# Ledger of designs, part 175: peptides against a protein of PDB entry 5OK6

Target 1, 215 residues: chain A of PDB entry 5OK6
Amino acid sequence: ELPGLDSQWRQIENGESGRERPLRAGESWFLVEKHWYKQWEAYVQGGDQDSSTFPGCINNATLFQDEINWRLKEGLVEGEDYVLLPAAAWHYLVSWYGLEHGQPPIERKVIELPNIQKVEVYPVELLLVRHNDLGKSHTVQFSHTDSIGLVLRTARERFLVEPQEDTRLWAKNSEGSLDRLYDTHITVLDAALETGQLIIMETRKKDGTWPSAQL

## One batch from the design tools (peptide; made by RFdiffusion4, then SolubleMPNN)

Design b2_p28_2_s3 (from b2_p28_2, 13 letters changed)
Fold by OpenDDE base, seed 4:
Structure b2_p28_2_s3 (fold): chain B 215 residues (1-215), chain A 28 residues (1-28)
Amino acid sequence: as target 1 above (215 residues)
Amino acid sequence: MPAPVVLEEAEKQVDPDIYDASQFVAEF
């Protein structure tokens, strides 16, 4: 059953779980397409539940690049293309109006950056490869706040590297050269790694030499 | 011929000063 229009507005905008509440690291937030959200705002502010302004099901179709992989379009802007809602508010709207059939929710996490919390709408998608087989990639998403150490561990796991094998990472830069990721304690952000970037995991040879040292 | 991958061992010490949080907040 739909709550009263004033109750809807208070729960979504002004409640303890409303849109305007402070971000907290690790929380889930959801994207809502801006036009749908504006239509909802107009509906609940209009005071008539039978109004022709009824927003219908939540439809985020315009935020997706495709309906196969459900990847977000690049360059979406908060407040222009979408609104961010905390999980509780999102779940209320979905329970009241529904979500367009077959369309996935757009869930994102709040991350802690130096002196700011932000919803990470675009996590970094890295192409992980082995130095000896650049044609076999694993695409993996990382937070900008994830360490290079996590990227390395993830690469080792994806390629089933044995615990006794030594590995290190290289990032392919825009010039096509390789930058070695020496410090595993820095973040993906610190290392300036970008979506679509090729990350090469080098495995140390049994003779104790690195493949790269022979290039 | 694939161009030789120049492995420059650039220790990109990520200058800890690159954390101008204000610039990164605008890009994310």
Scores: peptide ipSAE 0.019, ipTM 0.369, DockQ to the pose 0.021; fails the geometry check
Fold by OpenDDE base, seed 2:
Structure b2_p28_2_s3 (fold): chain B 215 residues (1-215), chain A 28 residues (1-28)
Amino acid sequence: as target 1 above (215 residues)
Amino acid sequence: MPAPVVLEEAEKQVDPDIYDASQFVAEF
């Protein structure tokens, strides 16, 4: 049942889980298309439940690049294209108005960077490949705060590498060269890895040599 | 007494920090 307009406004804007609440690392936030959100604001601020300003179901279609993979469009701007809501506020709106049929929620995590918390709207999508089969990639999303060690573990898991096999990573740089990712403790951000970047997992040979050492 | 063959420490071949990706694709 749809609560009273003042109750809706209070829960979404001014509640303990309202839009204006502080970010906390690891929390889930959700994107809502800006025009829908503005229509909802107009509806609840109008004070008339029978008004023609009823927003209908949440429709984020304009935020997606495609309706197959549900990737976000590049270059979306908070406050212009979308509004960020805490999980509780999002779930309230979905329960009251619904979400457009077939659309997934746009869930994102709060990350902690040096001196700033932000919702990571665009995690880094890396193309993971094996040194001996560059034609078979796994696209995997990582946070900018994820370690290179996590990228390596994820690559090992995706390629079903046995625990006894030794592996290391290379990143294809903008010049088309391969940079070795020596330090597994640095972050994806510190390594300056970018979306669409090719990451090559090299597996050590049974003779103890590396394939790259023969180049 | 045969002199101990000092196994020459295999010079740690400094793995080149940067490879040409075109060489990588050709030899892998």
Scores: peptide ipSAE 0.027, ipTM 0.536, DockQ to the pose 0.027
Fold by OpenDDE base, seed 1:
Parts: structure tokens; C-alpha cells; sequence
Structure b2_p28_2_s3 (fold): chain B 215 residues (1-215), chain A 28 residues (1-28)
């Protein structure tokens, strides 16, 4: 049963537990399409449960680039294209109004950056390849806060590298050159890695030489 | 526990910090 309009407003918009509450690292937040959210605001503020202002089910269709992989459109802006809701508020709205059939929820994590918490709406998608087979890529999503060491471990796992095999990473830069990722303790953000960037995993030869040392 | 990939610091080989990506494609 839908709660009273004033109760809905307080649960979703209240700054203590609603969308205006402080961000906390590791929490899940959800995107809601802005026009739907504004229609809901108008409905609950109007004080009339008339079907003429009823927002219907949550429909995030305009936020997606495609309905196959459910990728977000690039360049979406908070407050213009979408609203961020904490998990509790999102689940309330979904329970009351439903979500458009077949659409996944748009879940994102709060990340800790040096001076701010933010919802990471756009994690970094890296194209992982092996040095000897550049035609076989694995697209993997990483947080900007993930270490290069995690990228390396993930690449090793995806390519089924044996524990005794030694590996290192190269990033293809904007000039088309390869920059070696020496420090595995820095973050994806610190390494300035970007979505769509090619990351090459080099595997050491059995003779103890690196393929790149012969270039 | 996945074994820590000990990047052995010891490779004295002056790996050039920057390679041309075209060279990587040509050798493989």
C-alpha cells in the first residue's frame, strides 16, 4: 500500500535519512531520472492522490545509451539528468511505484577521494589485453580508487596466468605510445587511467627476459 | 591468499619508460 503523501516526502527527501543525507564511503546509491523524480515531487507535494499527477513506475530509459548492456549515457549531470538516492530511499520508491519492466537499477558506490566522498557514477572501464594477442580484449570496470595492483591481479585472473609467471602492465597513452605502470600501489585515478584505455599485460619469457626489452 | 606478485625491483634493465605501441604490434 502506498503510504500517505507527506510520509513519502519525509522518507525520501528528509535530510537525515533521505537524498540530502551525508555520503558514506562504501554505501550504495541509485540514480533516478530527473523528470520522473520531479513528477513524483509534484505528486506528493500537491496533496491530491489524483491519477492525473501520479508519476507511474520509475523509468530510467533516457539515462541509458543502450538497452543491451545498460550503459549510461556519457556526460549525465546530477540535478539535471538524474537524482541520487540512498539505497533505503530507492527501495522505498521501487516498492511503491515499481521499476519499468526489464530495466536494471542504476546502482553506484560512494568512493573516498583525498578530500571528498562522492558517488562514482562513471567507474573506469579498461580494455585489458595480452602483449602477444592485442585482438582479444577483456573490458573490466574499476573504481578510480582501485590500485594498479588490483588491475594487474584482475588481468592475471582473466588471462589465466599461472602464479609463477611474472607480469607487468603498460597503458596506451593519448599519443599512441605505451607508458609503463611501474608503481602498483597508486590508484587508477593517480595513474590517470581513463575509460576505453588499452592496458597491455606483458608476461616475462621463460628465459627471464621481457618481450619489450627486445624492442 | 593469492601470492603477492613480488615485483622484483632487481631488474637493472633500463626499461624505457615509453614505447611506441606500433613496435609492440610489430614483434608479436
Amino acid sequence: as target 1 above (215 residues)
Amino acid sequence: MPAPVVLEEAEKQVDPDIYDASQFVAEF
Scores: peptide ipSAE 0.026, ipTM 0.539, DockQ to the pose 0.062
Fold by OpenDDE base, seed 5:
Structure b2_p28_2_s3 (fold): chain B 215 residues (1-215), chain A 28 residues (1-28)
Amino acid sequence: as target 1 above (215 residues)
Amino acid sequence: MPAPVVLEEAEKQVDPDIYDASQFVAEF
């Protein structure tokens, strides 16, 4: 059942638990398309439940670039294209109005960067490949706060590398050269890895040599 | 933004820096 309009407003917009509450690392937040959200605001502020301003179900269609992988469009801006809601507020809106049929929720995590918490709307998508088969990539999302070690483990898992096989990573830079990711303790952010960047997993040969030593 | 860590270029790398599954458990 839909709560009263004033109750809806208070549950979603309050500064303690609503849209403007402080971010906390590890929490889930959700994107809501801006026009829908503004329509909802107008409806609840209008004070008439029977108003023609009823927003209908949540529709995030304009935020997606594809309906297969449900990827977000590039360059979306908070406050212009979408609003961010904490999980509780999102779940209330979904329970009251529903979500457009077939659309997934746009869930994102709060990450802790140096001196700031931020909702990571755009995780880094890396193209993981093997040194000997650059044509077969796995696209994998990582947080900017994930370690290079996690990238390496993920690459090993995706390529079914045996535990006894030695591996290392290279990043292809903008100049087309390869930079070795030798420090596995640094983050994706610290390594300046970007979406669409090619990450090459090199596997050590049985003779103990590295393929890259022949480059 | 923190300054990006300067990555070593392939030509500058002296050590092979091998990573195996056991190192992942130890390092992470």
Scores: peptide ipSAE 0.023, ipTM 0.392, DockQ to the pose 0.035

Design b2_p28_2_s4 (from b2_p28_2, 11 letters changed)
Fold by OpenDDE base, seed 3:
Structure b2_p28_2_s4 (fold): chain B 215 residues (1-215), chain A 28 residues (1-28)
Amino acid sequence: as target 1 above (215 residues)
Amino acid sequence: MPAPVVLEEAPREVDPDIYDASEFVAAF
């Protein structure tokens, strides 16, 4: 049974789990398509549960560029295209109205940047490859706050690199050349890595030499 | 830190940038 309209409004817009509550680093938030959300607002503010303003199930289809990988369209704007809800509020709405069949939730994390928390709607998608086989890539999402060390570990895991093998990363830059990611302690943001950027994992040879040293 | 999410490879057209990088890395 749907809660009373006033109760719905209080749970989603206000209170400890409401839309306007402070962001906390590491929390999950969810995107809701703006028109659906506005329809829901009109429904609960109208005071009549039998109203023709019933929003139906949550449908975020217009936020996706494809229904295969469920990637978001580029350039979506908070407050225009979508609203952000904390996990508790999202789960309430899903329990009350449902989510369109087969459509995944759009979950995002709150990240901590210098002097600000934000929901990271667009994590960085990196193309991970090996230096000797650029045609075999793994596309992996990373937070801007993730370390280069995590990118390296992820690449090692994806390519089944043995623990005794030494590896390092290169990033293809906008000029088409490769920049070595020497410091593994800096973040993806600090390294200025971008979505779609090619990251090359170089593996040291058994003779102790690096392939790139022979260039 | 949450584990990185693997994006299932849509048949994305191989980013032309991967091919351009192959010429550079073919030097490896």
Scores: peptide ipSAE 0.024, ipTM 0.440, DockQ to the pose 0.204; fails the geometry check
Fold by OpenDDE base, seed 2:
Structure b2_p28_2_s4 (fold): chain B 215 residues (1-215), chain A 28 residues (1-28)
Amino acid sequence: as target 1 above (215 residues)
Amino acid sequence: MPAPVVLEEAPREVDPDIYDASEFVAAF
């Protein structure tokens, strides 16, 4: 059942629990397509539930590149293309109006950067490969705040590397050369890794030598 | 820290950059 229009407005827009509330690291926020949200605002501000301004179900279709993988379009701008809502507000809207059939929610996390909290709308997508089989990649999404150690662990898991096998990472740089990721404690951001970047996991040989040491 | 999300492999166009591996990558 739809709450009263004033109750909807207060629930979604209030500064304590609504879209204007402070960001906290680790929390989930959701994207809502701007046009739909503006239609909803007009509906609830109009004060007439029988008005022709009813927004219908939430439809974020214009934010997606495709309806297969549900990847976001590049270059979307907050306040122009979408609004961000905290999880509670998102779930209220979905419960009241529904979400377009088959369309997934666009959930994103708040991350802590050195001087700011931000909803990470575009995490880094890395192409993980093995040094000896570049044709088999795993595309994995990482936060800018994730450590290189996590990237390495993820690569090991995806390629079913045994615990006793030693591995290390290389990143293909913009010049086409390989940079070794020596420090596993730095973040993806600190390492300046970018979406689409090739990350090569090198596995140590049984003789104790590294494949790259023979180059 | 958000957990890494595995993206289902869409048949992405083969990133030409995977095949344009530096001579160094090819030498592994």
Scores: peptide ipSAE 0.026, ipTM 0.534, DockQ to the pose 0.208; fails the geometry check
Fold by OpenDDE base, seed 5:
Structure b2_p28_2_s4 (fold): chain B 215 residues (1-215), chain A 28 residues (1-28)
Amino acid sequence: as target 1 above (215 residues)
Amino acid sequence: MPAPVVLEEAPREVDPDIYDASEFVAAF
């Protein structure tokens, strides 16, 4: 059952718990398509529950590039294409209006960058491969705030690397050459890694030599 | 920090410029 229109407005637009509340690192926020949200605003502000302005189910279809992988379109802009809601507000709207059948929610995390919190709408998708089998990739999403060490650990786990095996990473740059990721303590952002970038995990040989050092 | 998410998607085609070990070498 739908709450009263004034109650809906207060729950969603509240400055302490709703859309306007401060961002906190690690919290989940959700994207809502802008036109739907504006229609909802018009509905609840109209004061007539039986109004023809009823927004219906949340439909984020226009935000998706495809309905197979449910990837977001590139270049979406907050306030133009979508609105960000905290988890509680999102769950209220879904409970009241529903979500279009088959669509996943668009959940994103608040990250802490130097001197700013933001919802990371576009995490970095990296293509992880092994140096000796470049044809087999694992696509993994990382935060810009994740360390290269985490990327390396993730690659080791995905490729079932034994604990005693030594590994290191290379990134293919825009010029087509490989840049060695020496410092594992820097972030994905610091390393300037981008979505779709190839990351090669090199495994040390049993003789103690690196495959790349002999070339 | 959000844990890295494994995309439940078909492996993207690897960069068409790097397919095998020889291309790995050539990329240096």
Scores: peptide ipSAE 0.028, ipTM 0.557, DockQ to the pose 0.249; fails the geometry check
Fold by OpenDDE base, seed 4:
Structure b2_p28_2_s4 (fold): chain B 215 residues (1-215), chain A 28 residues (1-28)
Amino acid sequence: as target 1 above (215 residues)
Amino acid sequence: MPAPVVLEEAPREVDPDIYDASEFVAAF
């Protein structure tokens, strides 16, 4: 059941779980397409529940590159293309208006950056490969706040590396060279890793030598 | 032909891939 228009406005904008609430690391927030949201604002501010300004179902279609993998378009801007709502507010809107059939919610996490919290709209997608087979990649999504150590562990897991095998990471740079990721305690952000970047996991040989040392 | 991948294994005092995260905060 749709609550009163004033109640909707208060719940979404000014409630304890409203749009303007402080970000908290680890919380889920959701993207709402800007035009739909503005239509909703107009509707609830209009004071007529039967108004032709009724927004209908939430439709984020314009935020997606395609309706197959539901990847977000690149370069979307908060406040221009979408608004961010905390989970509670999002769920209220969905319960009131529905979400377009078959369309997934666009859920994102709040991350802690130096001195600021942000909703991470675009996590980093890395192409993980082994040094001996660059043609077989695993695309894995990481937060900018994830450690290189996590990337390494994830690569080991994806490639079923045995615990006794020693591994290290290299990042392919734009010049086509490989930069070794020595410090596993720094973040993906600190290492300036980018979406689509090739990350090569090198496995130490049984003789104790590294494959790269033979080049 | 894919360009040859150059491996830089030379020990560096600081990992060249380490950047100040503060420079990127504005990108979020």
Scores: peptide ipSAE 0.017, ipTM 0.406, DockQ to the pose 0.023

Design b2_p28_3_s1 (from b2_p28_3, 14 letters changed)
Fold by OpenDDE base, seed 2:
Structure b2_p28_3_s1 (fold): chain B 215 residues (1-215), chain A 28 residues (1-28)
Amino acid sequence: as target 1 above (215 residues)
Amino acid sequence: MKLSYEEQLKANQINLEELQKAFEEAYK
């Protein structure tokens, strides 16, 4: 059952939990397709609950490039293609209007960059491989703010590396060469890693030498 | 002196083909 139109508007656009709420690092925000949101605005501003401007259920279909992995289209722009809502506002809208059947919410996290908070709509998706089998990859998402150390730990976990085994990372660069990711304390952003980039985990040999040491 | 990240990248840049060859040789 829908609340009053004025109440809906206040909950979503006008308040401490509304669309213009300040971003806080670590919080979840949700994408809503722009056309639907504008239709909703027209509906609640119209003052007639029986109006033909009823927006129907939330449908973000146009934001997805596929319905298998539910990956977002590239190049989406806030304010043009979608709006961002804090979790509370999103959940209100879903409870009032519903979400298209089978369609997942588009949840994203607020990250803290130097002197700015932003909703990270496009996390970095890296291809993790082992040095001895470059053809088998694990695709994993990371925040731009995640450390290289986390990437390494994640790779170790995915490939079931034993705690006593020593490992390090290499990144394939745009020139077709490999750069060793020596400093594990820098972030994915600092390392300029990007989606689709190949990251190679090298495991130290039992004799204490590195496979790449032959170079 | 601590190397900058850019300096580290330059110092540790290796040709992909050379590294792949080295990995293959390590497991022969």
Scores: peptide ipSAE 0.056, ipTM 0.605, DockQ to the pose 0.149
Fold by OpenDDE base, seed 5:
Structure b2_p28_3_s1 (fold): chain B 215 residues (1-215), chain A 28 residues (1-28)
Amino acid sequence: as target 1 above (215 residues)
Amino acid sequence: MKLSYEEQLKANQINLEELQKAFEEAYK
């Protein structure tokens, strides 16, 4: 049985543990489709639990561009397309109303940027390839706060590069040329890497030279 | 102009052949 309407409101809509609570880096938050959430608000504010305004199960279908990879549509805006709830609040709503069958939760992490904290709704999806086989890519998600070093390590792992092999990264820029990612200590954000961008892992040859030296 | 994810993928594919050839030649 559902909790009382006032109890639901207090549990979800508060500044300490609910929707209004401060963001904390590393915490999980969840997206809820805006129309459903507004319906829920209307329901609990109405004071009649038998009302026709009952929201039904959570359905985030309109936020997804596909039901295969469950990728979010581009350009979604907080407060217009979705609301963000901390994990506890999300789990309460799911327990009370359910989640549409087969639909995964949309979980995102709070990240620390230079002067702000935000829920990273859109992590950067990079296309990782090897210099000698550009047609075979691994799509991998990275936080804007992840280092280029992590991107390199991830690429090495995905392509099963041996520890003794030296590798480095290139990014294909908007002009179609390749930019070396020299500094592995800067972040994905600092390097201005974007979703869908091609990242090429170059492996040093046995003779100690780099393939790109002849380009 | 910033490209969408889909546009990025398309742009990558357009240049892949040229880039592949360049790197292959560097290995010879």
Scores: peptide ipSAE 0.032, ipTM 0.550, DockQ to the pose 0.692
Fold by OpenDDE base, seed 4:
Structure b2_p28_3_s1 (fold): chain B 215 residues (1-215), chain A 28 residues (1-28)
Amino acid sequence: as target 1 above (215 residues)
Amino acid sequence: MKLSYEEQLKANQINLEELQKAFEEAYK
C-alpha cells in the first residue's frame, strides 16, 4: 500500500528521521542504488501516481560485485552510486515498493570514529589462521573500530582455543613479513588492517615459550 | 617509556618465511 506522494517524500526526506538525520553510533543504515532513488524522487515530486516515473521495486544489483556472497563493489561513492537511509526510511521504501527478488538488504552500521560518526560501508574482512596450520583460514568481518583484542578473542573462539592457552596475533604486511599486533587495545583502523589481510594466531607452547621465539 | 605503536610494529616485524620455519621447528 502506497501512501500519498507528499507523505512519502516527508517520511524519507524528513530531516529528523529521514535521509538527512544525524548519524548515531550503533544504528543501522541501508544503501539504496542512486538511480533508483533518483527515479523515486522524480516520481514523488511529479505529483502523479500513475506517471511513467514509477520506480518499481528497489534494485541494488549494480552495487554488488557478485550475487553469491553479495559483496559490494569496491570504490562505491555515497551520493554517486548510492544513498544512505536510516532503517526507518529504508523499511518504508521496502514496504511501499519492495526489494528485488533474491537481493539482500545492504545494511551497515554507524561507527564512532575519533572525530566523526560514519556509516561503515566497508567493514574489514580478515583471514584468520593458526600458526601451525596456515592453510586453513576463517574469514571474519570486523569493524574498523573493533579492538585487536576483539580480533584475538574472535580468533580464539573460531579455532576453539581453550581458556588456559595463551595466544597472540601477527599480521602479514605488504612486504610479506609479519608484524606482531602487540597492543591489543588499539583498533583495527589503528593497526591499518585491510580486507583480505592474513592474521596469524600464535599459540604459546606448553613449556611457556612461543613458537616464534626461536627467531 | 612506552613505545609508539609504529615503533612496536617495527620492533616486532618478522619475516614470514622465518616465522614459518620457527613454527615448524616448534611442532615437528
Scores: peptide ipSAE 0.045, ipTM 0.585, DockQ to the pose 0.141
Fold by OpenDDE base, seed 1:
Structure b2_p28_3_s1 (fold): chain B 215 residues (1-215), chain A 28 residues (1-28)
Amino acid sequence: as target 1 above (215 residues)
Amino acid sequence: MKLSYEEQLKANQINLEELQKAFEEAYK
């Protein structure tokens, strides 16, 4: 059931629970394509439920670069390309207007950065490989706030590394060399890792030496 | 004094080709 226009406006735009509410680390927010949202605003502000300004179902198609993996286009800007809504507001809009058939919601998490909360619209997708089989890769998504230790653990899990095996990570830099990710306590952000970056997991040899030590 | 992470990264920078070669040799 579609609520009254004023009620819709209050629920979605209310600063306490709506679009303007404070961010909280760990909570989910959703992207809504800007033009659709503006159309909705015009509709509910118009005061006529039968208006031709009815926005129709939510359609975020223009935000996606593909309809296979539903990845976002790069360089999208909040307030220009999309608006962010908290989960409750998003679910209200979806229940009232629907979401384009087959289109997934664009859910993102609030992360805690130094002295600020931010919706992480673009998590880091790393390309994980093993030093002994560079041809087999796994793309894994990480938050900028995730530790290098988590990246390492994730790599170990993805490659089914046994607990007794020692591993460490290298990151391929833009200059075509490998930088060892020595400190596992720093974050992906601190290490300046970027989407698409190759991360090599090196496994220690049985003799106690590292393959890279042969340099 | 312990090196900063950035300094450690620079110190641990290895040429990709050399490292790839080392990896290949280690797992022949």
Scores: peptide ipSAE 0.036, ipTM 0.583, DockQ to the pose 0.142

